Peptides against a protein of PDB entry 5ZKO. Designs and how they scored, part 91

Target 1, 44 residues: chain A of PDB entry 5ZKO
Amino acid sequence: SASNPRKFSEKIALQKQRQAEETAAFEEVMMDIGSTRLQAQKLR

## One batch from the design tools (peptide; made by RFdiffusion4, then SolubleMPNN)

Design b2_p28_8_s3 (from b2_p28_8, 25 letters changed)
Fold by OpenDDE base, seed 5:
Structure b2_p28_8_s3 (fold): chain B 44 residues (1-44), chain C 44 residues (1-44), chain A 28 residues (1-28)
Amino acid sequence: as target 1 above (44 residues)
Amino acid sequence: as target 1 above (44 residues)
Amino acid sequence: KRKRRAEEKRRRKRKRRKRKRLAKLFKP
């Protein structure tokens, strides 16, 4: 089934959006861990 | 069988690896689309 | 003693929230 190029470009845009959301969620978690590590180091 | 990384650092490393693999696969697909689009434009 | 136990409970709750957020990122 030739995925209609419009449906494919839309799928790619949705994939790019999901990846950006996952990246942002990952970075937020990493910053949270980093800040917790720095706070734990500063308390030592 | 996804080896359950016991350590959080190991889970993060595996997530970064998967994200890099997904990014590379996405970029490859985007390059293929870009090349196909350029070829289709050159044939008009 | 009570203030130290309250702070420890707050630290445990923060760690549990972070672990739950991470578990959502690792659940497909």
Scores: peptide ipSAE 0.259, ipTM 0.637, DockQ to the pose 0.021
Fold by OpenDDE base, seed 4:
Structure b2_p28_8_s3 (fold): chain B 44 residues (1-44), chain C 44 residues (1-44), chain A 28 residues (1-28)
Amino acid sequence: as target 1 above (44 residues)
Amino acid sequence: as target 1 above (44 residues)
Amino acid sequence: KRKRRAEEKRRRKRKRRKRKRLAKLFKP
């Protein structure tokens, strides 16, 4: 059920939340990549 | 202050654009890691 | 031999967790 937020304010709030969740998950993945590269370099 | 639906739609469009740019940058970085890992496997 | 298999299982579990996090990013 795509709850169509009836109010544009609710649409904006939901999009801001999704963007913040995606940015946080991006940063977590980038940190994991950096750590994996450093570990791969340390094993060479 | 009249809630101009046009200003809210524009804010929503701008947030969607930023989210798409962040997702594209994420996909690019993930592709680079995939390629780097394949290269590092080919060199072993 | 047993320590190497346990480490490989931990590495596979970490890779599976990363893939699940990634799949949550690409599948809203």
Scores: peptide ipSAE 0.241, ipTM 0.626, DockQ to the pose 0.013
Fold by OpenDDE base, seed 1:
Structure b2_p28_8_s3 (fold): chain B 44 residues (1-44), chain C 44 residues (1-44), chain A 28 residues (1-28)
Amino acid sequence: as target 1 above (44 residues)
Amino acid sequence: as target 1 above (44 residues)
Amino acid sequence: KRKRRAEEKRRRKRKRRKRKRLAKLFKP
């Protein structure tokens, strides 16, 4: 149940949290790609 | 100059824009990786 | 034969985890 933020301040806080979660997920994927490239280079 | 949005609605709009830009940059990087992988498969 | 199948299962699980992380980025 997505609790609809009652206040505009709560809407901004929830949106900042979602953006931080997306940025963290992006960084995790980029680290996984970097690690996969490093492993592929080490196998050559 | 990061124009500080005066209104909460403008803050929300700016944050949605930033999130869309981060998503687009991610999609571009994923397309580049996809293309690089296709090229590496074609060389095999 | 068994070791190769276990490694393939691990590779498929890693690929599925990566796809689930990507899906969370595009569909928050």
Scores: peptide ipSAE 0.252, ipTM 0.637, DockQ to the pose 0.014
Fold by OpenDDE base, seed 3:
Structure b2_p28_8_s3 (fold): chain B 44 residues (1-44), chain C 44 residues (1-44), chain A 28 residues (1-28)
Amino acid sequence: as target 1 above (44 residues)
Amino acid sequence: as target 1 above (44 residues)
Amino acid sequence: KRKRRAEEKRRRKRKRRKRKRLAKLFKP
């Protein structure tokens, strides 16, 4: 199968996008945990 | 530049590996959060 | 009292180290 370099570049771009989305979702969850902890500290 | 299909396949494989490692780490965090939340609920 | 506080500090340090290790997997 002639691996079309254009299709491979698109696949790499798609994988990078998915990785960035997973990283963003993780950062959001970590921020929510951080904010909840700060609120719980202010309520004590 | 002659796009070497072999080098593109290796780059895609490396990106897939990185994504799988990030996904596994995300799942580990989500499990740790879930377990911590369940423990906090059992202590109320 | 002192042993219980030391153990709680160790438990908090372990949880903080786990979170930092996990955050390093997602942060470049």
Scores: peptide ipSAE 0.250, ipTM 0.637, DockQ to the pose 0.012

## One batch from the design tools (peptide; made by RFdiffusion4, then SolubleMPNN)

Design b2_p29_1_s1 (from b2_p29_1, 17 letters changed)
Fold by OpenDDE base, seed 5:
Structure b2_p29_1_s1 (fold): chain B 44 residues (1-44), chain C 44 residues (1-44), chain A 29 residues (1-29)
Amino acid sequence: as target 1 above (44 residues)
Amino acid sequence: as target 1 above (44 residues)
Amino acid sequence: MPELREREVELAKLRMRRAQLQQEQAALE
């Protein structure tokens, strides 16, 4: 059955959204790690 | 329908890529944890 | 630094999930 183009486009849109959310979460955790490391350096 | 050998090969390639990325991420974290532990030991 | 370790483990999980999403995207192309 021809993949319903609408369903396909919706799937792609949802995929892009999930990727953006995961990227944001990744950046947040990276920032937290950086801050934690900086704090640890200040305690030395 | 005979799985298009091209589609199969692409699927296998993508699976291998994912596995390599997952492995690299795991190894990086293990190294970072190890380094953090070593630093903590030096501060004792 | 248990907090740092926890964040590093979380980071690994996020990297793995990102790799999965990239694989799924490439399978749709």
Scores: peptide ipSAE 0.305, ipTM 0.663, DockQ to the pose 0.494
Fold by OpenDDE base, seed 3:
Structure b2_p29_1_s1 (fold): chain B 44 residues (1-44), chain C 44 residues (1-44), chain A 29 residues (1-29)
Amino acid sequence: as target 1 above (44 residues)
Amino acid sequence: as target 1 above (44 residues)
Amino acid sequence: MPELREREVELAKLRMRRAQLQQEQAALE
């Protein structure tokens, strides 16, 4: 069955959105790690 | 059918890509855990 | 530093999830 090109484009768009959300979550955790390290250095 | 070799080559290419992505993810995780632990030890 | 260790584990989980999404994308392309 020829997957409707519109449905394919929607799947790709959804996949790109999920990837962007995971990237944002990764960046948030990296920022938290950086902040935690900075706090530890201030207490040193 | 002459399409079988082409589809086989596409499947092999996809498998190699997935394996490379899994390997890269594993190495990234291991490197990050190792580096972060080393940094945390320096902050103790 | 338990907080840093918890974030290390979270970061590892996010990296693995990102890799899974990349594999799903490769299966769609």
Scores: peptide ipSAE 0.298, ipTM 0.657, DockQ to the pose 0.406
Fold by OpenDDE base, seed 1:
Structure b2_p29_1_s1 (fold): chain B 44 residues (1-44), chain C 44 residues (1-44), chain A 29 residues (1-29)
Amino acid sequence: as target 1 above (44 residues)
Amino acid sequence: as target 1 above (44 residues)
Amino acid sequence: MPELREREVELAKLRMRRAQLQQEQAALE
């Protein structure tokens, strides 16, 4: 099926956006975990 | 529609890969939680 | 630390979602 190039490019763009958003959320949680662990270590 | 056997095999391979990656990600975090818990117990 | 465990579970969910998105991307490429 001739993937309508416009529809394919739109799907790729949407997918890249969602991946960037999920990556940002992942990094935020990783930073929070790192901070929490560091605080827990300081309280030892 | 004759499911192109090549496309079917590719979809099955990608599904298995995704499932393995999801399982590995879950196990990694559960192991980290377990380690953190063990460390917290040693500090009590 | 219950708060840390909650964040680690959230992190696991995000990692799983990321793996799904990567698979969807590989299916488009």
Scores: peptide ipSAE 0.306, ipTM 0.663, DockQ to the pose 0.476
Fold by OpenDDE base, seed 2:
Structure b2_p29_1_s1 (fold): chain B 44 residues (1-44), chain C 44 residues (1-44), chain A 29 residues (1-29)
Amino acid sequence: as target 1 above (44 residues)
Amino acid sequence: as target 1 above (44 residues)
Amino acid sequence: MPELREREVELAKLRMRRAQLQQEQAALE
């Protein structure tokens, strides 16, 4: 079955977008954890 | 439809990889939580 | 530090989701 190349390319593009969004969310949470740890250290 | 054994084996391998990565991520966070608790106890 | 724990749990969820997306990508390649 010839998978429609356009539909496949759209699926790949959507997958890349989702990965970028998840990466951004991951980085945001990592920054928040880092800041929280630094604040906790300053309060010691 | 004879599911291509190679495609099935590949799917199973990818599933096992995902499960291992998810487990490792969970364990890492649990260790971080545990270490933070131990540090807080040492400061008491 | 309950706030830090909550963020660490959220981080674990994001890591698990990332692993899922990587698997889905590898299945498309």
Scores: peptide ipSAE 0.302, ipTM 0.661, DockQ to the pose 0.479

Design b2_p29_1_s2 (from b2_p29_1, 12 letters changed)
Fold by OpenDDE base, seed 1:
Structure b2_p29_1_s2 (fold): chain B 44 residues (1-44), chain C 44 residues (1-44), chain A 29 residues (1-29)
Amino acid sequence: as target 1 above (44 residues)
Amino acid sequence: as target 1 above (44 residues)
Amino acid sequence: MAELAELEVEMAKLRMRRAELEREKEELE
């Protein structure tokens, strides 16, 4: 099939969005874990 | 707050699922691009 | 082509994050 550069660019853009959303979710989880660890350490 | 290991394990499991979904989406994009490139090369 | 290289770098980050989550899981168990 003819390479459809436009379709690929759209797919790449969508993938970048998914990556950004996953990154945000990852950072949230890690922040929660880190905060809880720090709190637990302060209570010792 | 008391560290709730169960809640964190659930968050980690959910994040792993998101990572798997993002990986699959990425692989699909890369496969489509790779296949198109290979096809274009064969037609030369 | 540059955008594809960027995506590949991001996949490498994703693999690293997965490894980080595995470590965190082990520490919480």
Scores: peptide ipSAE 0.321, ipTM 0.763, DockQ to the pose 0.052
Fold by OpenDDE base, seed 5:
Structure b2_p29_1_s2 (fold): chain B 44 residues (1-44), chain C 44 residues (1-44), chain A 29 residues (1-29)
Amino acid sequence: as target 1 above (44 residues)
Amino acid sequence: as target 1 above (44 residues)
Amino acid sequence: MAELAELEVEMAKLRMRRAELEREKEELE
């Protein structure tokens, strides 16, 4: 079976998209935690 | 607004699930590429 | 080959982010 380079390129592109979405979600969580910690420190 | 530790724990748990799913998808892509390369080498 | 190397770097970032989330979880406990 011929290695279909196009199929792998498509899989890699989809994986890069998933990685970007996970990165955005991670950054949002960390920003929320950081903002809440900063607010709690300002109230003390 | 009181820091709701439960809300952050839930966000962290959800993010860990997303990371596990992304890890599994990454491993599948790498396995497919590796297997195809090995097959191509055996046919040469 | 370059694209595979980029994916491997991204997997390393995922491992680091997991460790960061574990630290944040421990601080909330």
Scores: peptide ipSAE 0.320, ipTM 0.762, DockQ to the pose 0.063
Fold by OpenDDE base, seed 2:
Structure b2_p29_1_s2 (fold): chain B 44 residues (1-44), chain C 44 residues (1-44), chain A 29 residues (1-29)
Amino acid sequence: as target 1 above (44 residues)
Amino acid sequence: as target 1 above (44 residues)
Amino acid sequence: MAELAELEVEMAKLRMRRAELEREKEELE
């Protein structure tokens, strides 16, 4: 297919959005793990 | 909350799935761009 | 080209995050 720069820019933008969503989910999981570990340490 | 290792293992598994889905989407975008670039080069 | 380079950097970051999650999983086992 002919290079449609607009279509590729849209695909790249959607991929950046997906990466941001994965980042947010990753940070949430790591925060939950870290908070639980810290709480367990405080109870010792 | 008491460390529920099972709940964290499930969260980690779900996050690994999200990472795999993001990887697949990234590879698709890169393949589309690469294929289009190669096609444009062949037509020159 | 710059946008593609940014995506490649993010893919490297994703690989590092996967390794971090694997370490956390091993610590929970």
Scores: peptide ipSAE 0.323, ipTM 0.763, DockQ to the pose 0.050; fails the geometry check
Fold by OpenDDE base, seed 4:
Structure b2_p29_1_s2 (fold): chain B 44 residues (1-44), chain C 44 residues (1-44), chain A 29 residues (1-29)
Amino acid sequence: as target 1 above (44 residues)
Amino acid sequence: as target 1 above (44 residues)
Amino acid sequence: MAELAELEVEMAKLRMRRAELEREKEELE
């Protein structure tokens, strides 16, 4: 039953975990891009 | 070499996929919560 | 209700991050 508050709390907790994982992956990609940009600028 | 634009384009594409998956999961959670809220309102 | 508001904020962040990635992609092209 969709109406179980416990099930929703679990779904929300899982969603928050997924959001944290996506955030970490995003930050890693942006760091890599930024580092590469900085390296390219240093070589110019 | 971190400086390969192709590697970054692939990383960006992968990150966009992750964001789309997270968005879909978020929308599912929001739909479930919204439906439950609507059901609770109908019972009041 | 507070939890829904938090989720809406996270969706706004995702939209911003997507836009940032699009800009970075355009700069790499």
Scores: peptide ipSAE 0.321, ipTM 0.763, DockQ to the pose 0.065

Design b2_p29_1_s3 (from b2_p29_1, 17 letters changed)
Fold by OpenDDE base, seed 1:
Structure b2_p29_1_s3 (fold): chain B 44 residues (1-44), chain C 44 residues (1-44), chain A 29 residues (1-29)
Amino acid sequence: as target 1 above (44 residues)
Amino acid sequence: as target 1 above (44 residues)
Amino acid sequence: MAALREKEVELAKLRMRQAELQQQQAELA
């Protein structure tokens, strides 16, 4: 039924949004880790 | 129907793939933590 | 060190979730 393609496209769109949000969170944490490592190195 | 066993096997295969990917991602980070801890111990 | 460890654990959780999303994308493709 024509409803299946629409439901599929909506699922893909929601998945892409979640992927973008998680990628942003991942990058933030990676930057925080890098900064924390640099600070730890300066305190040595 | 004979199709049910195939669908079941496919679901199990996908579940195993997901579990392997999650485990690999976790192990990678744990190795990074272990390396960081070892470096910190050498600097004490 | 404790703060770094906490961030690394959080990173592990994010990587696991990312892997799960990638697998779901592969199922939809």
Scores: peptide ipSAE 0.247, ipTM 0.634, DockQ to the pose 0.487
Fold by OpenDDE base, seed 5:
Structure b2_p29_1_s3 (fold): chain B 44 residues (1-44), chain C 44 residues (1-44), chain A 29 residues (1-29)
Amino acid sequence: as target 1 above (44 residues)
Amino acid sequence: as target 1 above (44 residues)
Amino acid sequence: MAALREKEVELAKLRMRQAELQQQQAELA
């Protein structure tokens, strides 16, 4: 069906978006961990 | 089709790889938690 | 300590999801 290529491209686009969102969330948590560790170090 | 068993085996191999990567990522963070706890204990 | 541990557990979950998405991408490629 001529719809298959479009649906596939949409699926790939959605997957790339999810990957970008997960990467951003990962970086945010990494930054939070770094900040928390730095704060804990300053309190020692 | 004779190709189906090979495609299924590839899918299973990919799934096993995914599971191994997820497990390794979890274990890494759990080790970091343990290391942080140990460091905090040494500073008391 | 508790707050850091909670963030590290959250990080573990994110890494697991990231790994899953990477494998799904490989399956589609």
Scores: peptide ipSAE 0.250, ipTM 0.639, DockQ to the pose 0.527
Fold by OpenDDE base, seed 4:
Structure b2_p29_1_s3 (fold): chain B 44 residues (1-44), chain C 44 residues (1-44), chain A 29 residues (1-29)
Amino acid sequence: as target 1 above (44 residues)
Amino acid sequence: as target 1 above (44 residues)
Amino acid sequence: MAALREKEVELAKLRMRQAELQQQQAELA
């Protein structure tokens, strides 16, 4: 099947969007973990 | 398209790389969890 | 403790998916 440049570019764009969404979710969870750890330290 | 042994080997190499990256990511997170739990126990 | 554990498990899952996406991007490049 001939590489359809348009289909290829669409796949890359979708993949970049998905990567950005996963990165945002990752950062949110890390922030929550950080906050939880900070709260635990305040109880010390 | 005839099964290109070269293309097959490349596909296997990519699959192995993916598996190695997934395993490394899992191990890293599990180590972080272990460290966090140990710290949380010290704060209790 | 329980809430932290749940977030850590979620983080593990996210890191795994992130690694898979990075590999897929490398395959397309």
Scores: peptide ipSAE 0.251, ipTM 0.639, DockQ to the pose 0.419
Fold by OpenDDE base, seed 2:
Structure b2_p29_1_s3 (fold): chain B 44 residues (1-44), chain C 44 residues (1-44), chain A 29 residues (1-29)
Amino acid sequence: as target 1 above (44 residues)
Amino acid sequence: as target 1 above (44 residues)
Amino acid sequence: MAALREKEVELAKLRMRQAELQQQQAELA
């Protein structure tokens, strides 16, 4: 059956959104880890 | 319908790749945790 | 140390999910 191009584009758009959300969450946690490590170093 | 062996093999290959990438990402973070703990122990 | 460990475990989970999404993108391409 011919792939529905509209449905495919919607799936790709949703996937890109999820990827962006996961990337943002990842960056937030990385920033928190960096800050925590820096604080721990200052307390030494 | 007879499962297309080529398509099946491709799906298995992609699944294995995904599993390897997930495992590597997890191991990297676990190594970082281990290294941080080891460093903290050396400073005691 | 405990708080840092918890964040690092959370980071591991996020990295795993990110890898899964990347593979799903490759499957759709």
Scores: peptide ipSAE 0.252, ipTM 0.640, DockQ to the pose 0.480

Design b2_p29_1_s4 (from b2_p29_1, 18 letters changed)
Fold by OpenDDE base, seed 4:
Structure b2_p29_1_s4 (fold): chain B 44 residues (1-44), chain C 44 residues (1-44), chain A 29 residues (1-29)
Amino acid sequence: as target 1 above (44 residues)
Amino acid sequence: as target 1 above (44 residues)
Amino acid sequence: MPELKELEVRLRELQMRLAELQREQEALA
């Protein structure tokens, strides 16, 4: 069934949203890792 | 039961080994983070 | 502080999700 341009644009929008959410989650993890690294350095 | 000096030294050695293993694992994770970041950037 | 093992799990999860997003992007391209 021909994904009409509207359906395609919607899929792209949802993909962009998911990408943004994943980016935010990634940044959070990176911050946590940075903190862990700092703590590990303090223990050395 | 008095952990005799031998048992203590063994515990210290095991602790040092575990610490080294954890450090190696940490470094591996940090490398993976770098790669993941690069992949995420390619998606942007 | 988060345990290293927990961070590893989270990282692997993110890697899987990123790979999925990549596949979806390729399918739409």
Scores: peptide ipSAE 0.253, ipTM 0.674, DockQ to the pose 0.139; fails the geometry check
Fold by OpenDDE base, seed 1:
Structure b2_p29_1_s4 (fold): chain B 44 residues (1-44), chain C 44 residues (1-44), chain A 29 residues (1-29)
Amino acid sequence: as target 1 above (44 residues)
Amino acid sequence: as target 1 above (44 residues)
Amino acid sequence: MPELKELEVRLRELQMRLAELQREQEALA
């Protein structure tokens, strides 16, 4: 079957979008983890 | 009401136990986050 | 591989329990 370059490019774009969304969520969690770690250290 | 030193000591012991358990759980989550980050980097 | 959302849920749970421990510590001080 002929590779559909347009569909392939669309899949790549969607993949990049999802990756960016996951990265943003990860960074948010990392910030929360940093805050939680600091609080945990105060309790030790 | 007279402070119950035995009950106070017990509360401190329970607090320390819970803190240790939460610390262990936190460290587990941090390991999972680290693994997730590594995987995310491989996808970039 | 754990889902990020699962980790977020676990993190929130830990944060809630940590806050509880903080309140308990303050009450004992």
Scores: peptide ipSAE 0.196, ipTM 0.615, DockQ to the pose 0.130; fails the geometry check
Fold by OpenDDE base, seed 2:
Structure b2_p29_1_s4 (fold): chain B 44 residues (1-44), chain C 44 residues (1-44), chain A 29 residues (1-29)
Amino acid sequence: as target 1 above (44 residues)
Amino acid sequence: as target 1 above (44 residues)
Amino acid sequence: MPELKELEVRLRELQMRLAELQREQEALA
């Protein structure tokens, strides 16, 4: 069955939203990793 | 009560062991995160 | 590949254990 271009566009938009959310969470974790690494260095 | 120097030394050795184990676990997680980032970049 | 959420949980666990090691080190110093 032919996909509705509008429905396709909406799915792409939703995918982009989820991707942005995951990216933001990843950046937060990366900052936490940086802090954890600094703490680990102090313990060495 | 005075701590036995041998007991103190044993505690230090145990602490160093735990620290090494935690460091190894941390490095493993960082590699996983690095791989995840690479995959995320491919999806952008 | 592990999900980001799993990595977050693992990271938090490592941070907790690191904090414990910090306290133990301070107690021995």
Scores: peptide ipSAE 0.194, ipTM 0.613, DockQ to the pose 0.146
Fold by OpenDDE base, seed 5:
Structure b2_p29_1_s4 (fold): chain B 44 residues (1-44), chain C 44 residues (1-44), chain A 29 residues (1-29)
Amino acid sequence: as target 1 above (44 residues)
Amino acid sequence: as target 1 above (44 residues)
Amino acid sequence: MPELKELEVRLRELQMRLAELQREQEALA
């Protein structure tokens, strides 16, 4: 069946949104790890 | 009750072991961050 | 630290989701 270009574009848009959300979550975790690193250094 | 010096020393040894394990785990996580970042960049 | 363990779990979850997004992207390309 001919892929509906509209449905395809919507799928791409949704994928980009999910990617942006994952990127934000990743950055948050990295920040938390940075804080943990500081705490760990205080215990050395 | 007089803290048994042996029990105290064992507790300290256990604490040091746990700290070493946590440090190793942290380093592993830091390595994984680098790899994950690279993968995320491929999706951008 | 219990905090590190939680961060490790979160990181692994993100890695899994990232891998899924990669597969989806490749399927659309």
Scores: peptide ipSAE 0.254, ipTM 0.676, DockQ to the pose 0.179

Design b2_p29_2_s1 (from b2_p29_2, 14 letters changed)
Fold by OpenDDE base, seed 4:
Structure b2_p29_2_s1 (fold): chain B 44 residues (1-44), chain C 44 residues (1-44), chain A 29 residues (1-29)
Amino acid sequence: as target 1 above (44 residues)
Amino acid sequence: as target 1 above (44 residues)
Amino acid sequence: QQKQEQRRKLIEMLRELQELLREAAREAE
């Protein structure tokens, strides 16, 4: 049956949301790594 | 002149304090890296 | 591909931090 455009658009929206959430989580982890690295450098 | 026992004891106390501060900072960083690692695992 | 690269970069950064922490631990002894 025809790819319901509304269902397709909804799937794309959900995919974009998931990608944004994954990107935000990655950025948070990278920031935490940066902070941890700075702390480790202060110990030297 | 005689190693002033008070000055020696004070130096030892300062050294112990510094060592304790370095240990605490290390433990903090180790906890942070553990948290970061857990977050990184959730991204997989 | 982008997600794979992000994960690779994250793993590399974690390894670097582990090395820095080991070095710091040796210097603190």
Scores: peptide ipSAE 0.137, ipTM 0.500, DockQ to the pose 0.152
Fold by OpenDDE base, seed 1:
Structure b2_p29_2_s1 (fold): chain B 44 residues (1-44), chain C 44 residues (1-44), chain A 29 residues (1-29)
Amino acid sequence: as target 1 above (44 residues)
Amino acid sequence: as target 1 above (44 residues)
Amino acid sequence: QQKQEQRRKLIEMLRELQELLREAAREAE
């Protein structure tokens, strides 16, 4: 069966998009943790 | 030694399950960040 | 594997912070 190079390229693109979304979510959480940690330190 | 394809498939399945469990835990924490932020604001 | 371990550690830190904030909120009420 013809390995459709278009399907492979699309699969790689979708994987890269998912990885970028996960990275963005991680960075957002890290920023929120930074603020939360500062708030928690003020409560001590 | 015979690479037991069944053992390899089982190892991949267990790895995928663990990754899915970690993703679910991350999503749960992400959904609760909104409430946590609100609580932190009340402490200010 | 390294990114997975980083995500695991992040989840643990977030849970600890959530617990601390819930405790502090209860003490403030």
Scores: peptide ipSAE 0.153, ipTM 0.558, DockQ to the pose 0.482
Fold by OpenDDE base, seed 5:
Structure b2_p29_2_s1 (fold): chain B 44 residues (1-44), chain C 44 residues (1-44), chain A 29 residues (1-29)
Amino acid sequence: as target 1 above (44 residues)
Amino acid sequence: as target 1 above (44 residues)
Amino acid sequence: QQKQEQRRKLIEMLRELQELLREAAREAE
């Protein structure tokens, strides 16, 4: 069945949005993980 | 050698499953990161 | 693929840190 181009474009847009959100969240956590890791190491 | 279409479809399904599992795990960790940060602050 | 691997590694590191912080919190009580 011909995947409706409109449905395809919507799926691509949603995928790109999700990827952007996940990237932003990853970067935020990665910026803070260095300090948290250092603190956790001091506790060992 | 012609990759058996069944084997190809199975590989794609496993890849999608793995991606979904990683996404769910990421979301779970991200939801709890606030409490982890608070705990780290209390230990300083 | 590379971003997926980075995410997987981050999840692992965060879980380890959570365990350490939970242990430290229990010891501090």
Scores: peptide ipSAE 0.167, ipTM 0.570, DockQ to the pose 0.454; fails the geometry check
Fold by OpenDDE base, seed 2:
Structure b2_p29_2_s1 (fold): chain B 44 residues (1-44), chain C 44 residues (1-44), chain A 29 residues (1-29)
Amino acid sequence: as target 1 above (44 residues)
Amino acid sequence: as target 1 above (44 residues)
Amino acid sequence: QQKQEQRRKLIEMLRELQELLREAAREAE
Protein backbone atom coordinates (compact mmCIF):
# COMPACT_ATOMS: atom_id res chain seq x y z
CA SER B 1 0.00 0.00 0.00
CA ALA B 2 1.22 3.50 -0.86
CA SER B 3 2.91 4.62 2.36
CA ASN B 4 0.44 7.36 3.27
CA PRO B 5 2.52 10.55 3.59
CA ARG B 6 0.54 11.21 6.77
CA LYS B 7 1.66 7.86 8.20
CA PHE B 8 5.21 8.58 7.06
CA SER B 9 5.24 11.99 8.74
CA GLU B 10 3.83 10.38 11.88
CA LYS B 11 6.58 7.73 11.85
CA ILE B 12 9.21 10.47 11.48
CA ALA B 13 7.65 12.42 14.35
CA LEU B 14 7.61 9.31 16.57
CA GLN B 15 11.24 8.59 15.66
CA LYS B 16 12.23 12.16 16.57
CA GLN B 17 10.33 11.88 19.84
CA ARG B 18 12.12 8.63 20.75
CA GLN B 19 15.46 10.22 19.93
CA ALA B 20 14.65 13.22 22.13
CA GLU B 21 13.63 10.89 24.98
CA GLU B 22 16.85 8.87 24.63
CA THR B 23 18.89 12.09 24.59
CA ALA B 24 17.11 13.40 27.69
CA ALA B 25 17.69 10.08 29.50
CA PHE B 26 21.37 10.22 28.53
CA GLU B 27 21.71 13.79 29.83
CA GLU B 28 20.01 12.84 33.10
CA VAL B 29 22.36 9.88 33.57
CA MET B 30 25.36 12.08 32.77
CA MET B 31 24.26 14.49 35.49
CA ASP B 32 23.75 11.63 37.96
CA ILE B 33 27.19 10.20 37.17
CA GLY B 34 28.76 13.64 37.60
CA SER B 35 27.05 14.08 40.97
CA THR B 36 27.93 10.53 42.08
CA ARG B 37 31.58 10.93 41.06
CA LEU B 38 31.76 14.17 43.00
CA GLN B 39 30.21 12.51 46.05
CA ALA B 40 32.53 9.49 45.76
CA GLN B 41 35.53 11.84 45.59
CA LYS B 42 34.36 13.60 48.76
CA LEU B 43 34.13 10.25 50.57
CA ARG B 44 37.72 9.37 49.65
CA SER C 1 27.99 -4.51 -6.82
CA ALA C 2 24.25 -5.10 -6.48
CA SER C 3 23.71 -5.30 -2.71
CA ASN C 4 22.58 -8.93 -2.49
CA PRO C 5 19.05 -8.77 -0.99
CA ARG C 6 20.00 -11.77 1.14
CA LYS C 7 22.96 -9.87 2.58
CA PHE C 8 20.76 -6.83 3.13
CA SER C 9 18.06 -8.83 4.94
CA GLU C 10 20.76 -10.51 7.04
CA LYS C 11 22.24 -7.11 7.96
CA ILE C 12 18.80 -5.85 8.98
CA ALA C 13 18.20 -8.98 11.07
CA LEU C 14 21.58 -8.61 12.80
CA GLN C 15 20.91 -4.91 13.42
CA LYS C 16 17.52 -5.72 14.98
CA GLN C 17 19.11 -8.42 17.14
CA ARG C 18 21.80 -6.02 18.39
CA GLN C 19 19.18 -3.38 19.12
CA ALA C 20 17.13 -5.91 21.11
CA GLU C 21 20.24 -7.00 23.06
CA GLU C 22 21.10 -3.37 23.86
CA THR C 23 17.53 -2.69 24.98
CA ALA C 24 17.60 -5.76 27.25
CA ALA C 25 20.98 -4.69 28.69
CA PHE C 26 19.63 -1.18 29.31
CA GLU C 27 16.57 -2.51 31.13
CA GLU C 28 18.73 -4.82 33.25
CA VAL C 29 21.11 -1.99 34.17
CA MET C 30 18.19 0.33 35.00
CA MET C 31 16.77 -2.31 37.36
CA ASP C 32 20.19 -2.83 38.96
CA ILE C 33 20.72 0.93 39.37
CA GLY C 34 17.33 1.21 41.07
CA SER C 35 18.24 -1.59 43.47
CA THR C 36 21.75 -0.21 44.09
CA ARG C 37 20.40 3.30 44.78
CA LEU C 38 17.91 1.88 47.24
CA GLN C 39 20.66 -0.11 48.97
CA ALA C 40 22.95 2.93 49.12
CA GLN C 41 20.12 4.99 50.66
CA LYS C 42 19.52 2.31 53.32
CA LEU C 43 23.20 2.38 54.27
CA ARG C 44 23.09 6.16 54.79
CA GLN A 1 24.21 3.86 13.90
CA GLN A 2 24.70 7.07 15.91
CA LYS A 3 21.67 6.25 18.08
CA GLN A 4 22.99 2.76 18.69
CA GLU A 5 26.36 4.15 19.74
CA GLN A 6 24.66 6.62 22.09
CA ARG A 7 22.70 3.75 23.64
CA ARG A 8 25.89 1.72 24.14
CA LYS A 9 27.56 4.72 25.74
CA LEU A 10 24.54 5.21 28.01
CA ILE A 11 24.72 1.56 29.14
CA GLU A 12 28.44 1.89 29.84
CA MET A 13 27.87 5.04 31.87
CA LEU A 14 25.05 3.41 33.82
CA ARG A 15 27.39 0.52 34.65
CA GLU A 16 30.02 3.00 35.82
CA LEU A 17 27.40 4.71 37.98
CA GLN A 18 26.41 1.34 39.43
CA GLU A 19 30.03 0.60 40.33
CA LEU A 20 30.43 4.02 41.97
CA LEU A 21 27.25 3.51 43.99
CA ARG A 22 28.44 0.06 45.10
CA GLU A 23 31.81 1.52 46.09
CA ALA A 24 30.12 4.34 48.02
CA ALA A 25 27.90 1.79 49.79
CA ARG A 26 30.96 -0.30 50.77
CA GLU A 27 32.77 2.80 52.04
CA ALA A 28 29.70 3.70 54.12
CA GLU A 29 29.76 0.26 55.82
Scores: peptide ipSAE 0.171, ipTM 0.575, DockQ to the pose 0.553; fails the geometry check

